# Peptides against a protein of PDB entry 6J54, part 153

Target 1, 223 residues: chain A of PDB entry 6J54
Amino acid sequence: NENLFASFIAPTMMGLPIVTLIIMFPSLLFPTPKRLINNRTISIQQWLIQLTSKQMMAIHNQKGQTWSLMLMSLIMFIGSTNILGLLPHSFTPTTQLSMNLGMAIPLWSATVFTGFRYKTKTSLAHFLPQGTPALLIPMLVIIETISLFIQPVALAVRLTANITAGHLLIHLIGGATLALLNINTMTAFITFTILILLTILEFAVALIQAYVFTLLVSLYLHD
Target 2, 42 residues: chain B of PDB entry 6J54
Amino acid sequence: QFQFTGIKKYFNSYTLTGRMNCVLATYGGIALLVLYFKLRSK

## One batch from the design tools (peptide; made by RFdiffusion4, then SolubleMPNN)

Design b2_p17_8_s2 (from b2_p17_8, 10 letters changed)
Fold by OpenDDE base, seed 4:
Structure b2_p17_8_s2 (fold): chain B 223 residues (1-223), chain C 42 residues (1-42), chain A 17 residues (1-17)
Amino acid sequence: as target 1 above (223 residues)
Amino acid sequence: as target 2 above (42 residues)
Amino acid sequence: LFEEISKIYNYLVKLLS
């Protein structure tokens, strides 16, 4: 079923990568407010950003709250791209592991570097959990060090896997529904109902994965 | 709350400084081992 | 079934590469 995975191939037109345009498209959905009382859509967006920012940055210090703009832009980007990816015949850039790695690695590096710059003692102590038996200290330090380097990979793979799996499931159930239309209309109706429920679930997953990705970056920053 | 004496004062898993020293000691030990095997291979 | 599994495997390998 090559057609099954065709939706995950990076789209091009006349050899030109239109993926860049697809990635930049969500930016058009968030215009800059220019009025004291903006449109309803802009007001709702600003309200959501404010709530999310308050929730996420509550655990950070003043210097950590400097990252609020970066983290909010990140969650808006990932969330918007994931939601737009659920549209029919849409390409979701976040299904590409390369893109997610391109986002995860710099952000992870920045958080780790920031931690070592301003909280060197605490960051070094993070490699050894408190209360570890003396004999297990060397092994556990090594494990925690390896765990640190796995974080960007896990962050990227988690987002990619969740979004890709959801898209695959939608395509599979959708294909099954179409195949059953001429075989058994009643069964096709059941599968179609499942498809609708699944799409609703994927809308939630799309937002949750964006939140989790941003939250984990925030937690790494908090150390 | 935690009172350690001797070597445990500097190397412990409860205090922040002790944890840091343990981490540095482990990294130093690994670095020395790698250096030893590297020099031995020559 | 094996063909489908192979396709999924190849897709995952392609995705990871």
Scores: peptide ipSAE 0.097, ipTM 0.742, DockQ to the pose 0.017
Fold by OpenDDE base, seed 3:
Structure b2_p17_8_s2 (fold): chain B 223 residues (1-223), chain C 42 residues (1-42), chain A 17 residues (1-17)
Amino acid sequence: as target 1 above (223 residues)
Amino acid sequence: as target 2 above (42 residues)
Amino acid sequence: LFEEISKIYNYLVKLLS
């Protein structure tokens, strides 16, 4: 690569952006089932969706369970894009802060507005924890208000930073391994082992960050 | 479980209604302060 | 050093854009 950050450049072909195709590609990996007994891949996908949906929607009532489709689609999208981003010479759209903000801000605002609409009293009361001394009430309300507005930023930055940092580490350790191959084979082998372990970790992080992002959105909806 | 009388009945940090009123009062106070400084500049 | 800093700066600008 030309530089350390070359892998994060938005890919283009003849001046046309390929990012749109990259974003739409994960949808092809999740076909809609048409049979009662589907293929193994589809069955595993359905099982994972059902498992995650049961975990996330267990804290919600029937009205909150209406969000299951949106939340599950979100986790599938982020998870699939993060995993695909670990492939060689691939571009991960979730490394772009603009994309993550584009997902976080609307979802966060929707959860906040939904809370104010159906749980107005509880949502307003959430700005003040129970048992707060009377003298600290104004300050604490301000702090909680600021905390609320930091939530969408935290969602976007957390996802972007974790995925980007993982990619950078893989490139750095990989480059170091190649540089040390002819200098010290033993050291190169150690760095290569670290690279393998780091790659395995990044696969886990990719899924965890997708889950955490969706979970936090769900928790904000629960208020 | 909580027995409040007077103003504490409406403005407390224990009951749901009391917490809501405290939040609204805080926002109202901030709004009034902002309005005061805005009008003071004129 | 200046070139490396410029690369980092350009990356951050592209990331924020």
Scores: peptide ipSAE 0.079, ipTM 0.732, DockQ to the pose 0.017
Fold by OpenDDE base, seed 2:
Structure b2_p17_8_s2 (fold): chain B 223 residues (1-223), chain C 42 residues (1-42), chain A 17 residues (1-17)
Amino acid sequence: as target 1 above (223 residues)
Amino acid sequence: as target 2 above (42 residues)
Amino acid sequence: LFEEISKIYNYLVKLLS
């Protein structure tokens, strides 16, 4: 079943990778405002961005709110790419673990380094939870240190696994539906219904994963 | 809040400074252990 | 089944590489 994974191969045209264009394409869907009162579409987009910005940056202090632009751009990028990836026969760049790691590792490192730079004492103290028994302190510090390094990996793998699994399921159920059309029409109809429901679920998952990814990055920044 | 005396003043799991010192002490201990094994292998 | 699992495994390895 090599056809199952054909959709996850980076597309190329005439020997040149078009994945760069695919990554840049979502940016065209969010035009910059020119007027004070813009079109309905742009106004709705800005309204959504403002709402999400207020929700995500409410946790942070004024110093942390400097990251608002980066975090909002991140959620818009991941969200838009994930949603566009649900189009038929579309390539989703976020299904590539390399891309997600490429986003997760720098952002995670930036948050960790920012924490150590501005809140050194607090950041170092986070390696040891409060109220830990004295005998368990060394082991717990080691565990927390390991946990810190697992964070970027977990962040990238979570996003990749959720989006990839969703795409695989849609492909598998879709293929099963086509195969069952000639065998049992009733079962094929049920499978098709499941496919529709799954597709709707994947739309939600796409947005949720984008939000969770950005939220966790923001949370790491807050420490 | 909490008043500690002796070693507990510097190494505790409740105060921020104490937690930081515990973390630094653990890292220092690990570094010393690694250094010991490296020096022993020579 | 084993062939399919192997293909999935190979795909995952390719993703991780």
Scores: peptide ipSAE 0.100, ipTM 0.745, DockQ to the pose 0.017
Fold by OpenDDE base, seed 1:
Structure b2_p17_8_s2 (fold): chain B 223 residues (1-223), chain C 42 residues (1-42), chain A 17 residues (1-17)
Amino acid sequence: as target 1 above (223 residues)
Amino acid sequence: as target 2 above (42 residues)
Amino acid sequence: LFEEISKIYNYLVKLLS
């Protein structure tokens, strides 16, 4: 239905893609600090960024910490876009598989290439787990190779599916609530309660998916 | 530390070098099989 | 129900293609 999936169509104005402006908008929400003691909002943002940075980069060596800026910018971008997408009648760019693939494939390829560049022996050894019986080595190497190539696809599909499914459920339950207002007020109230609980869940999912996406990219870099 | 002798020294699933050699041998074997079938069709 | 499932399926196929 056009009404069901209308929220997932890329918006345009006068034939020009305004998606570019939507993608660039989250950057305005995170200004750079100019003072030693900034505003409370900026201080909280910087504090959260520092906490997440320390947590995510704890598994990396000094060489891997060079990716801190990239990974932190990624989590901030995906997290902010997902949260903003929960606003009514808003468009979430992360629901587009093309964008998620556009982020996942280059980052995945960069992590794999970095692994082969600096940790060649370890990266090649990861195609075979330790303790594998000798007779199962060829098959397991093939399976692990296939698993490697599925990683960027799984990364993009996971993010897209989780965000899209959440938005779809909110719209469906919201529409059902409005339809039931004039039919049965009791069932409408129950449906509305479910909608509220679902919206709270989607706020959490929006942040979790951003974290998982960035964490997996970081994990692939560590491997 | 592991004690391996013979072929197990170079091709084992426990040491880092052994695992790497097993992976390279597997890819080499697949490449040879592909080459064999390609030359057989000619 | 089948029509709605078909619409969802077609949308998913379009997303994955």
Scores: peptide ipSAE 0.122, ipTM 0.745, DockQ to the pose 0.017

Design b2_p17_8_s3 (from b2_p17_8, 11 letters changed)
Fold by OpenDDE base, seed 2:
Order: C-alpha cells, then structure tokens, then sequence
Structure b2_p17_8_s3 (fold): chain B 223 residues (1-223), chain C 42 residues (1-42), chain A 17 residues (1-17)
C-alpha cells in the first residue's frame, strides 16, 4: 500500500517541498507571443486556445464572457497539469483533493455570488424547478439547496477521483505486468497491451476532466 | 402566460416571481421552525 | 529475440510505472 500511493506523496528536494515549482511549471509551456507571426508551436497553441475559447464562451452572454480569461486559464492549467502528470515518475498536483477543492470552492462561490448579485430573482427561482407540485415545493427547495452545496464537492471529487484512479490503475497493471513477465509471457503481453490502452485512455481522461471541470464552472456561471 | 388569482398569484411554481416567493417562504418557514425550537429549548 | 523483446518491455514498463 505504501508503494501504491508513493507517487501521490508531495515531493521534496533538499528538505523543501517543490510542489509550488511543479504547479508553476505548466505555465512555462505556454509562452506569451511577442510577434505578429509566431512560431508554429505557439501558433497551434493560440489556435487551440481560441477554438476552445470560442466553444466555451458560446453559451455565455456578453456579461458572462468577461470570465473568459479566467475560464481559459483554468482549463489550460488543469489540462496541462493532468497531461504532465501522466509522465513517468511525475507528480500530478490535481490528484490532491486539497488542490481541487481549493479551485472548486472559490470558483463555485464566485459564480453563485455573482448570480445572486446580478440576477437575484432568477437565482432564487433556481431553487425551485418549474412545474413542481405544490406539496413537493418545500422538500424540493431543500433538496435543491443541498444540491447546490454539493456542487463544489462533486466538482473537486470528480477531478481528483478520475485522475487518481487512472494513476492507480496504471501503477497496478504495470506492477502486475512486471510480475507476470516472470510467470507467463503471454499473459504478461496481454496485460501490457491493456496497460498501453489504459495509458491512452488516461490521456483522454486528463483532457476531458479539465474540460468538464471548466465547463461545469462555466455552466454555474451561466445559471 | 399563466394568470393566477389569489394566493396562487404570489406562490406558484410556474412564474419567476412565484418560484422566488415559494423559495423565500420555504426558507422563512424553516427559519421560524428553527427559531421556535430554539426558543422552546430555552 | 523474445528475450530481447521482453527486456525492452521491462524497460518500458519500468519507465511507465
């Protein structure tokens, strides 16, 4: 068990935690363009950012599009950290529930408070779905209120669980493959194939979770 | 779209204002219940 | 040949793990 979760322990160098440096590292992969016509790599990155930005902001009004910079920075940060976390022997900060809660709670609270500030009537009305029977109104309002408070927790846990589970599966299947290499080569080959497929899946999951996290925050802002 | 009369005008699940009033009434009722039990416990 | 391939796989698995 200690070996299983060793990859999730915050790394230290010379007795000092280097988690801050790891968190800041993805920012170095996205340099700010200075020229009108940039390098191919930067151009592709900017194109992807613009494409994602257009897609994410399409559901928002003009007032909601003010949050475009924050949402795009969020998706780029989570996506890059998740992808970098799949590198061998790398520490992924998004496997830490504390970090994801640290992102989810402020963003959720900001969206909720923004909703109550600018659209008080609509925000209060969201606690009661349309067309509910009169007898179920009090109970449904309570349930919807509880559901609102579960949103940031669900958002953080979803991201943490998906990334952590993926890393654990890669570790377990990798260890099993190594163990089976000495027992049965054919079975080891099968498990190795599963490991490769799983790693490819985890790359997709890493990006999807970043997108879903940002999308849900965006949807909460829209409501 | 819907025309309501009486109490349904202010408390309904179809109009925005009605839904808001229902939510506020629910919270007010819960607050009064909590207040009642707190005052009774004293 | 199979032993060599197995060694390569071991290195890859060790790299990924």
Amino acid sequence: as target 1 above (223 residues)
Amino acid sequence: as target 2 above (42 residues)
Amino acid sequence: MFEEISEIYKYLILLLS
Scores: peptide ipSAE 0.030, ipTM 0.674, DockQ to the pose 0.012
Fold by OpenDDE base, seed 3:
Structure b2_p17_8_s3 (fold): chain B 223 residues (1-223), chain C 42 residues (1-42), chain A 17 residues (1-17)
Amino acid sequence: as target 1 above (223 residues)
Amino acid sequence: as target 2 above (42 residues)
Amino acid sequence: MFEEISEIYKYLILLLS
């Protein structure tokens, strides 16, 4: 209540940052299966992983399917961290632009470099759309080049902005509901209803952003 | 499918090779312009 | 009863915020 951005400050315990522990915590929620018929929780997790893997890898060839492990680990990491971040008094590492850039830039660079390595002609030709008039070719090539370099920034900013905005809205509306409880209980009830609906929406946004981030990385690899 | 002759065979917006050559030509032109201005400043 | 419910809501909102 004192600071709207207090939830975005990296937490420390006894002067030591615990961000590393927070980042590693989601890995404990996804244990490796041991049995043919696993527990209900593990079965649901494996089912979801298989579904998402089938959807994302359907676009790629055999060479592109080698990235399946990386992409699936990425979506599970971002999704789990985003959902856990919506818990009360929790810290979401994905609200930090540094973390998202740290994920987006290397992945983007790897996809672009892989494209130039294996499909040099196609990658270079991608800077010029097919059927472009001759007079517009130089300008369009420059625009497409700039567009390419904006891609990693767009990935990081999109994820950061959506998660951060969601948290800010929850805090703002939550603070407003508390303030309105002493003024008008009826209006406070309305704002509280909006808060509940917003929290449900943020859970959906948390999963969608994880999927979109991974999907766009996958699409960049496909090109 | 496309029939190109002369310079259009190597520099076109329809074929993969033509598009690649156009991109390389544009980058080369920009590099030459930058080099020209850099040498002119000396 | 209304006061108790209001207190529960206050604590819930404080917990979420």
Scores: peptide ipSAE 0.049, ipTM 0.684, DockQ to the pose 0.012
Fold by OpenDDE base, seed 4:
Structure b2_p17_8_s3 (fold): chain B 223 residues (1-223), chain C 42 residues (1-42), chain A 17 residues (1-17)
Amino acid sequence: as target 1 above (223 residues)
Amino acid sequence: as target 2 above (42 residues)
Amino acid sequence: MFEEISEIYKYLILLLS
């Protein structure tokens, strides 16, 4: 069982944690454009950023669009770390709940406080859905209040669980395939095929989870 | 679209102001209850 | 050829696991 979770242990080098370097590594993959017509890699990156920015910021007003840089940097960071985490023998920082909470709580707090500051009436009204029967108002307000405080936790856990589960599945199926190679080559081939399909799926999940995390933060800001 | 009279004008689940007032009233009630029990326990 | 391919697959699986 220790072998299953070995990939999730924070790596150290000579007793020093190298997690900081791993977290900073994705930033090296996105250099700033310096030319009018950049190389193919930078052009594709800028194109993707523009597409995602256009899609996510379409629901925001002018004040909300000031968060564009923050949200785009967030999705690029999470997406890149998740994809890099699918490399063999790599450590994914987003599998750590502490990491995701460290991102979710401040962002959630910022969106909530921003809402109360600029849209006080709407923010307070958000605790009571429209059309609620009069008798259920007190109970529903309490539930919505609790729901609000669960949001950062749910956001962090969702990302952590999805990424961690994917890595575990790849590890388990990979281990099973290796074990089956010595028992039955035919079954090992089938398991290996499943492993490949799962790996492809995890690449998609890595990007989707980055998008969902950022999108939910954006939605909290919009509300 | 909604026309409310009396107390329903200020406390309703349809208008923005009404919803806000309901939320504030709920929080106020809870605060008063907590205060009551705190003072009672003292 | 088949033996070589099999070894490559083994290494790939080991790398991914």
Scores: peptide ipSAE 0.069, ipTM 0.691, DockQ to the pose 0.013
Fold by OpenDDE base, seed 5:
Parts: C-alpha cells; sequence; structure tokens
Structure b2_p17_8_s3 (fold): chain B 223 residues (1-223), chain C 42 residues (1-42), chain A 17 residues (1-17)
C-alpha cells in the first residue's frame, strides 16, 4: 500500500469532515429500553452493562456511585468506537490523540477537583506516601506532584498508542501476506494465520483499553 | 496509633494531618524560593 | 480447489488491508 497511515487521516465527504457523524454513530447501537421485557439484543446489552457497573462501582462509596452513569457511558463509547474501528476501511476516532486528550483531561480534572473539594486533607496527604523517611519528603512530594500531572497524558497516550499500533501491525502483516502469496504459498498461509490471530487479539485489546481507561478514571476518583 | 511529640506531632509521614502539613510545608518552601529568586533578579 | 481457496484468501486480505 502507498500510505500505511492513510487509515488515520480524518475522512471527508465533499470536502466536509464526517468525523462528527462517526463519533455519534456508536450511540445509535445502544437504544434505551422502554419495556420491562426487551429484545434479546437489548437484554444482552443491559446485562453486560449491569455486570460492568457492578464491578466498577464495587470500590466506590455512595458518593462515588453518582459517577456510575458517566463511567458506563464512557466505557461503552470507547469500546464501541474501538470495535467499529477494526472494520475494514473504517476510521477510528480513538486513534486521534487530540480526542483522547479531550476526554482524559476534563475527566481527570473533575476527579482531582472533586477530591480537593470533598476530601481536602486526604487529597493533600496523597502527595506524600505513608511512612516516607523525613529526608526524602521534599523530593517525593515533587515527584508525586509531577506524577499527578502525567496521569491524564498517560491515560490518553496509552489508548492512542495501543489502538494505533494494532492497526499498523494488521496492515503490515496483511501487506506481507499479499507479497508472499506470489513467492511461497505455504509461508503466505502461515502469515495469514498470524493475521487472523492478531485481528482476534485486537478485538480483545479494543475492549480492554476501553475498560482500562474507564477503570483508571474511576480509581482516580476513588483516591 | 503513633504517639508523636514536639515537631513530629505536626510533621510526620504516618498521620494524615502530618502528611498534609509536610506537603504544605514543601509547597510553601518552593514558593518562598521562587519568590526569593524573583526578588533577587529585580 | 486450492486455487479457489487462494483467491478467497486474497480477497480477505485485500478487505482487511
Amino acid sequence: as target 1 above (223 residues)
Amino acid sequence: as target 2 above (42 residues)
Amino acid sequence: MFEEISEIYKYLILLLS
């Protein structure tokens, strides 16, 4: 292929970016239930949401459980966008660092400010680990402060890097398989098998990264 | 439960209040250093 | 049969690429 990074370019139709439509599309896949007994697909979706919500909110108190709706919406959004991005010739908005930073920074800021507002003493004490020797206190406080500011960046970069690397790897192995078809069919079959296994792995990675992103946000809220 | 006396009562790494005071002291020290260098340059 | 399978693989790879 001419450009390995062509899939990461924002798609345009008639000169207009359609990224907004792509971002909104996953929300259509999860309709709100209106009946006590819903369709099978909706029931499965609700069951999955309930399971994930129970797991994530188990570590939070009643005040922290107020964030359940936001956290569940976040994991569903990132997970659905990542899975849809694995479709052939599709654009994944989560490969854009700007979008991930746009999600990470406000959520991180909200959790940090919420902590300072309601748990001021605990939040300030968090900059110094318990049992630290007296001589290391000033240096460790500085390091912990820097670590706090790196959290939103690490959160965004982790998601972006994992999804982007996965897409690139699939593309490279796919291209290699095509090249090997004309040289040796047996080796091409092996590389094709690896490609299939890799695609399955990327589906798992897509879901895991959505979960990890939301989990880390929840953990920052818990602290 | 740790029993601290003197300065260690307010500045310790074991109690919540002590940790908070240590953090505030470090930030205050940094702020004073920055202020000192700014006043020195002027 | 092997040629047909190879063609299917080519299409799948092209679809994934």
Scores: peptide ipSAE 0.026, ipTM 0.651, DockQ to the pose 0.012

Design b2_p17_8_s4 (from b2_p17_8, 12 letters changed)
Fold by OpenDDE base, seed 5:
Structure b2_p17_8_s4 (fold): chain B 223 residues (1-223), chain C 42 residues (1-42), chain A 17 residues (1-17)
Amino acid sequence: as target 1 above (223 residues)
Amino acid sequence: as target 2 above (42 residues)
Amino acid sequence: MFEEISKIYNYLIELLS
């Protein structure tokens, strides 16, 4: 089991943690455009950012659109780190629950406090769904309050669990494939095919989780 | 638009103000209960 | 965008360190 979880240990080089360098590396992949006509890669990146920005900010008013820069930076950060984490023998910072909680709690708190500050009546009314029978009001308010506090935890755990589970599954099937090569080549080929399909799926999951994380933060802001 | 009279005007689950008042009433009730138990134990 | 991403990265680095 040491080999299975070795990829989740914070990497050190000469006794110094290199996690800082790994976290900063994805930012180098997205340079700011300085020209009206940029390279093909930068143009594609800008196009993708514009598409995602239009989709996410479509549900927000003018005041909510102020958060567009923060949300776009968040999705680019999580998405890039998740994709880079799928490289062989790479460390994925998003597999660390501490990091995900560290970004989830402040963002969640900011959205909740923003709601209470500018929309106090609506925010307080949100704890009671519309049309609730009178007898269920006290219990439902308590449940909704608990639900609110579970949101940042669920947001962080969802991202951590999905990425971690994916990495473990790839490692397990990869190890099984190598073991089966010496026993039965035909069976090893089948497991190898499954491994390839799973890897493709994990690339999709990496992007989806980044999108879902940012989308949920956006939805909390909208409420 | 719902027309409410009496206590239902201020405490209802259909209007925004009514929902807010219900939430505040529930929190106030819980706070009073907690205060009661703290004062009772002392 | 790069500046904002860098701020997030720096914040996360501080949390992880």
Scores: peptide ipSAE 0.076, ipTM 0.712, DockQ to the pose 0.171; fails the geometry check
Fold by OpenDDE base, seed 3:
Structure b2_p17_8_s4 (fold): chain B 223 residues (1-223), chain C 42 residues (1-42), chain A 17 residues (1-17)
Amino acid sequence: as target 1 above (223 residues)
Amino acid sequence: as target 2 above (42 residues)
Amino acid sequence: MFEEISKIYNYLIELLS
């Protein structure tokens, strides 16, 4: 029997890591449309992209809408990798904290630097909420500064923890279901039902975490 | 909407400019404190 | 300076991988 964390080990073929191929695979699932009326799959994909684009760009001005391509590519990448990771015997790159930090830190720094470049006064004022008593100003500025630096870590850890926890729960409950089949079939049926419900939930969580990650990056850009 | 006079005009928690100046003053104070302890350690 | 920051960044990613 393999350990619980075997699914999180970077896969290798003939001693060579194939993580690069896994990361690039989702891009093949989203081909560029060439026709006015595309097939059903591309039409659904374009519809979803348009919906998410309208929702995320509604809070941004014309200058902020320049980030639409970056944010949409980010949500498509994270969402597709998370969904593909729920397939049996698959490796989810977003379970690796290194990957999520690699995405969160540059995007966060870009939004912060963009804010200081174009909205210097507003960005500096954001460290102090309105109506703060004079005695609490120094302490609150320090707290808000610390809060700012925690943002990229929070983005990466949130995505990593949610996806990793979901996979672990599926493996644990799945293993328990198999073990209970030889002991009590009724209890095994209950755990199997929970496993099915959990897998459905994890599909939703996979999409939600992709959306939340991109949305928070977008909100940091808006500030 | 807010009427501030004197130092409160530049350092307040209600106006955008006042908030910015408070933040800059806080960072400046911290920098001076760090500099003081660094020079004192010599 | 940016080269040193990039080295630290790559080192941290390597440690977390």
Scores: peptide ipSAE 0.018, ipTM 0.739, DockQ to the pose 0.035
Fold by OpenDDE base, seed 2:
Structure b2_p17_8_s4 (fold): chain B 223 residues (1-223), chain C 42 residues (1-42), chain A 17 residues (1-17)
Amino acid sequence: as target 1 above (223 residues)
Amino acid sequence: as target 2 above (42 residues)
Amino acid sequence: MFEEISKIYNYLIELLS
């Protein structure tokens, strides 16, 4: 069990935690363009950012589009950290619930407070769905209030659980594959195939979770 | 769209203002209940 | 209130770290 969770322990170098450096490392992969016509890699990155930005901001009004920079930085950060976390023997900061809560709670609170600040009537009305029977109004308002407070927790746990579970599965199946190599080569080949498929899936999950996280934050902002 | 009269004009689940008032009334009621129990405990 | 929320937040982050 200790070996199973060893990859999730914050790494240290010379007695100092290097988590900060790991968190900052993805930023180095996205250099700022200096020329009008950039390299192919930078052009592709900018194109992807523009495409994602267009999709994310399509649901927002002009006032909501002010958050485009933050949301795009968020999705790029989470996405890059998740993808880099899939590298062998790499530490994924997003597997830490503390980090995800550290991102989810402030962003959620910011969106909620922004909603109450600019659209007080609409925000208060969201606690009561339209067309609810009169007898269920008090109970439903309470439920919606509780639901609101569960949002940041669900957001953080979703990201943490999906990334952590993926890493655990890769570790377990990888270990099983190695163990089966000495027992039955055919079975080991099957498990290895599953491992490859799972790894591909985790790449997709890594990007999807980044997108979903940012999308949900944006949706909370829109509401 | 909807024409409400009386109490339904201010407290309804269809209009934005009505929904807001219902929410505020619910929170106010809960606050009053909590206040009542706190004052009763003293 | 914001200070208290911040304290709770920091405590939770520390607890979950």
Scores: peptide ipSAE 0.021, ipTM 0.742, DockQ to the pose 0.036
Fold by OpenDDE base, seed 1:
Structure b2_p17_8_s4 (fold): chain B 223 residues (1-223), chain C 42 residues (1-42), chain A 17 residues (1-17)
Amino acid sequence: as target 1 above (223 residues)
Amino acid sequence: as target 2 above (42 residues)
Amino acid sequence: MFEEISKIYNYLIELLS
């Protein structure tokens, strides 16, 4: 049990938690541009940020675009932490449900509160979809209310489960591949191929989950 | 645009105001029920 | 109300940590 989940334990150095340093590390990978023409790497990063920003803010009004900095920082943070977590013997803070809830709940509450403050009528009307039969209105309002409160939990669990499951599968198949190398090289080659494909998939999942997390927060803000 | 008369003008599932009123009425009804049971238990 | 919600939030985070 400890061998399977050893990579998910928060690392400590001399009794002090290093989690804070790991969380702050992705910020060092995105320096602020200082020149009109920057390095190729920085230019590519800025180009990607601009592309994602245009896609994310396309669904928002001018008032909603005020959240652009928050949403862009969120996607960059989650994306970078997830990608860095795919490195061998690395710790991914996003595998911790507490961290994801710590991000999801405040952002969700802020978006809901912003909606009720500036778009009160629309936000209240959101609890009842259009075209609902009169007899089903009370029940559907209750269901929609419950759905609203499940949103932050689902947001956090989705990110945690996908990243954690991916890492766990990589470790399991990797361990199985190493064990099979001494038994049957042909079978080990098959499992190794699966491991490579899974690793590529996890790179995609790492980016997709960061995008989906930010997109859903953005969508809740739009509603 | 929808043409509603009577109670359907204020409580409908098509207009924004109608949906809002339905939601508020639902919450108000639940609150009254909770209050009723709370007073009954006393 | 916000203080109470904050307490519940911190308690939940502590339970799930």
Scores: peptide ipSAE 0.022, ipTM 0.741, DockQ to the pose 0.035

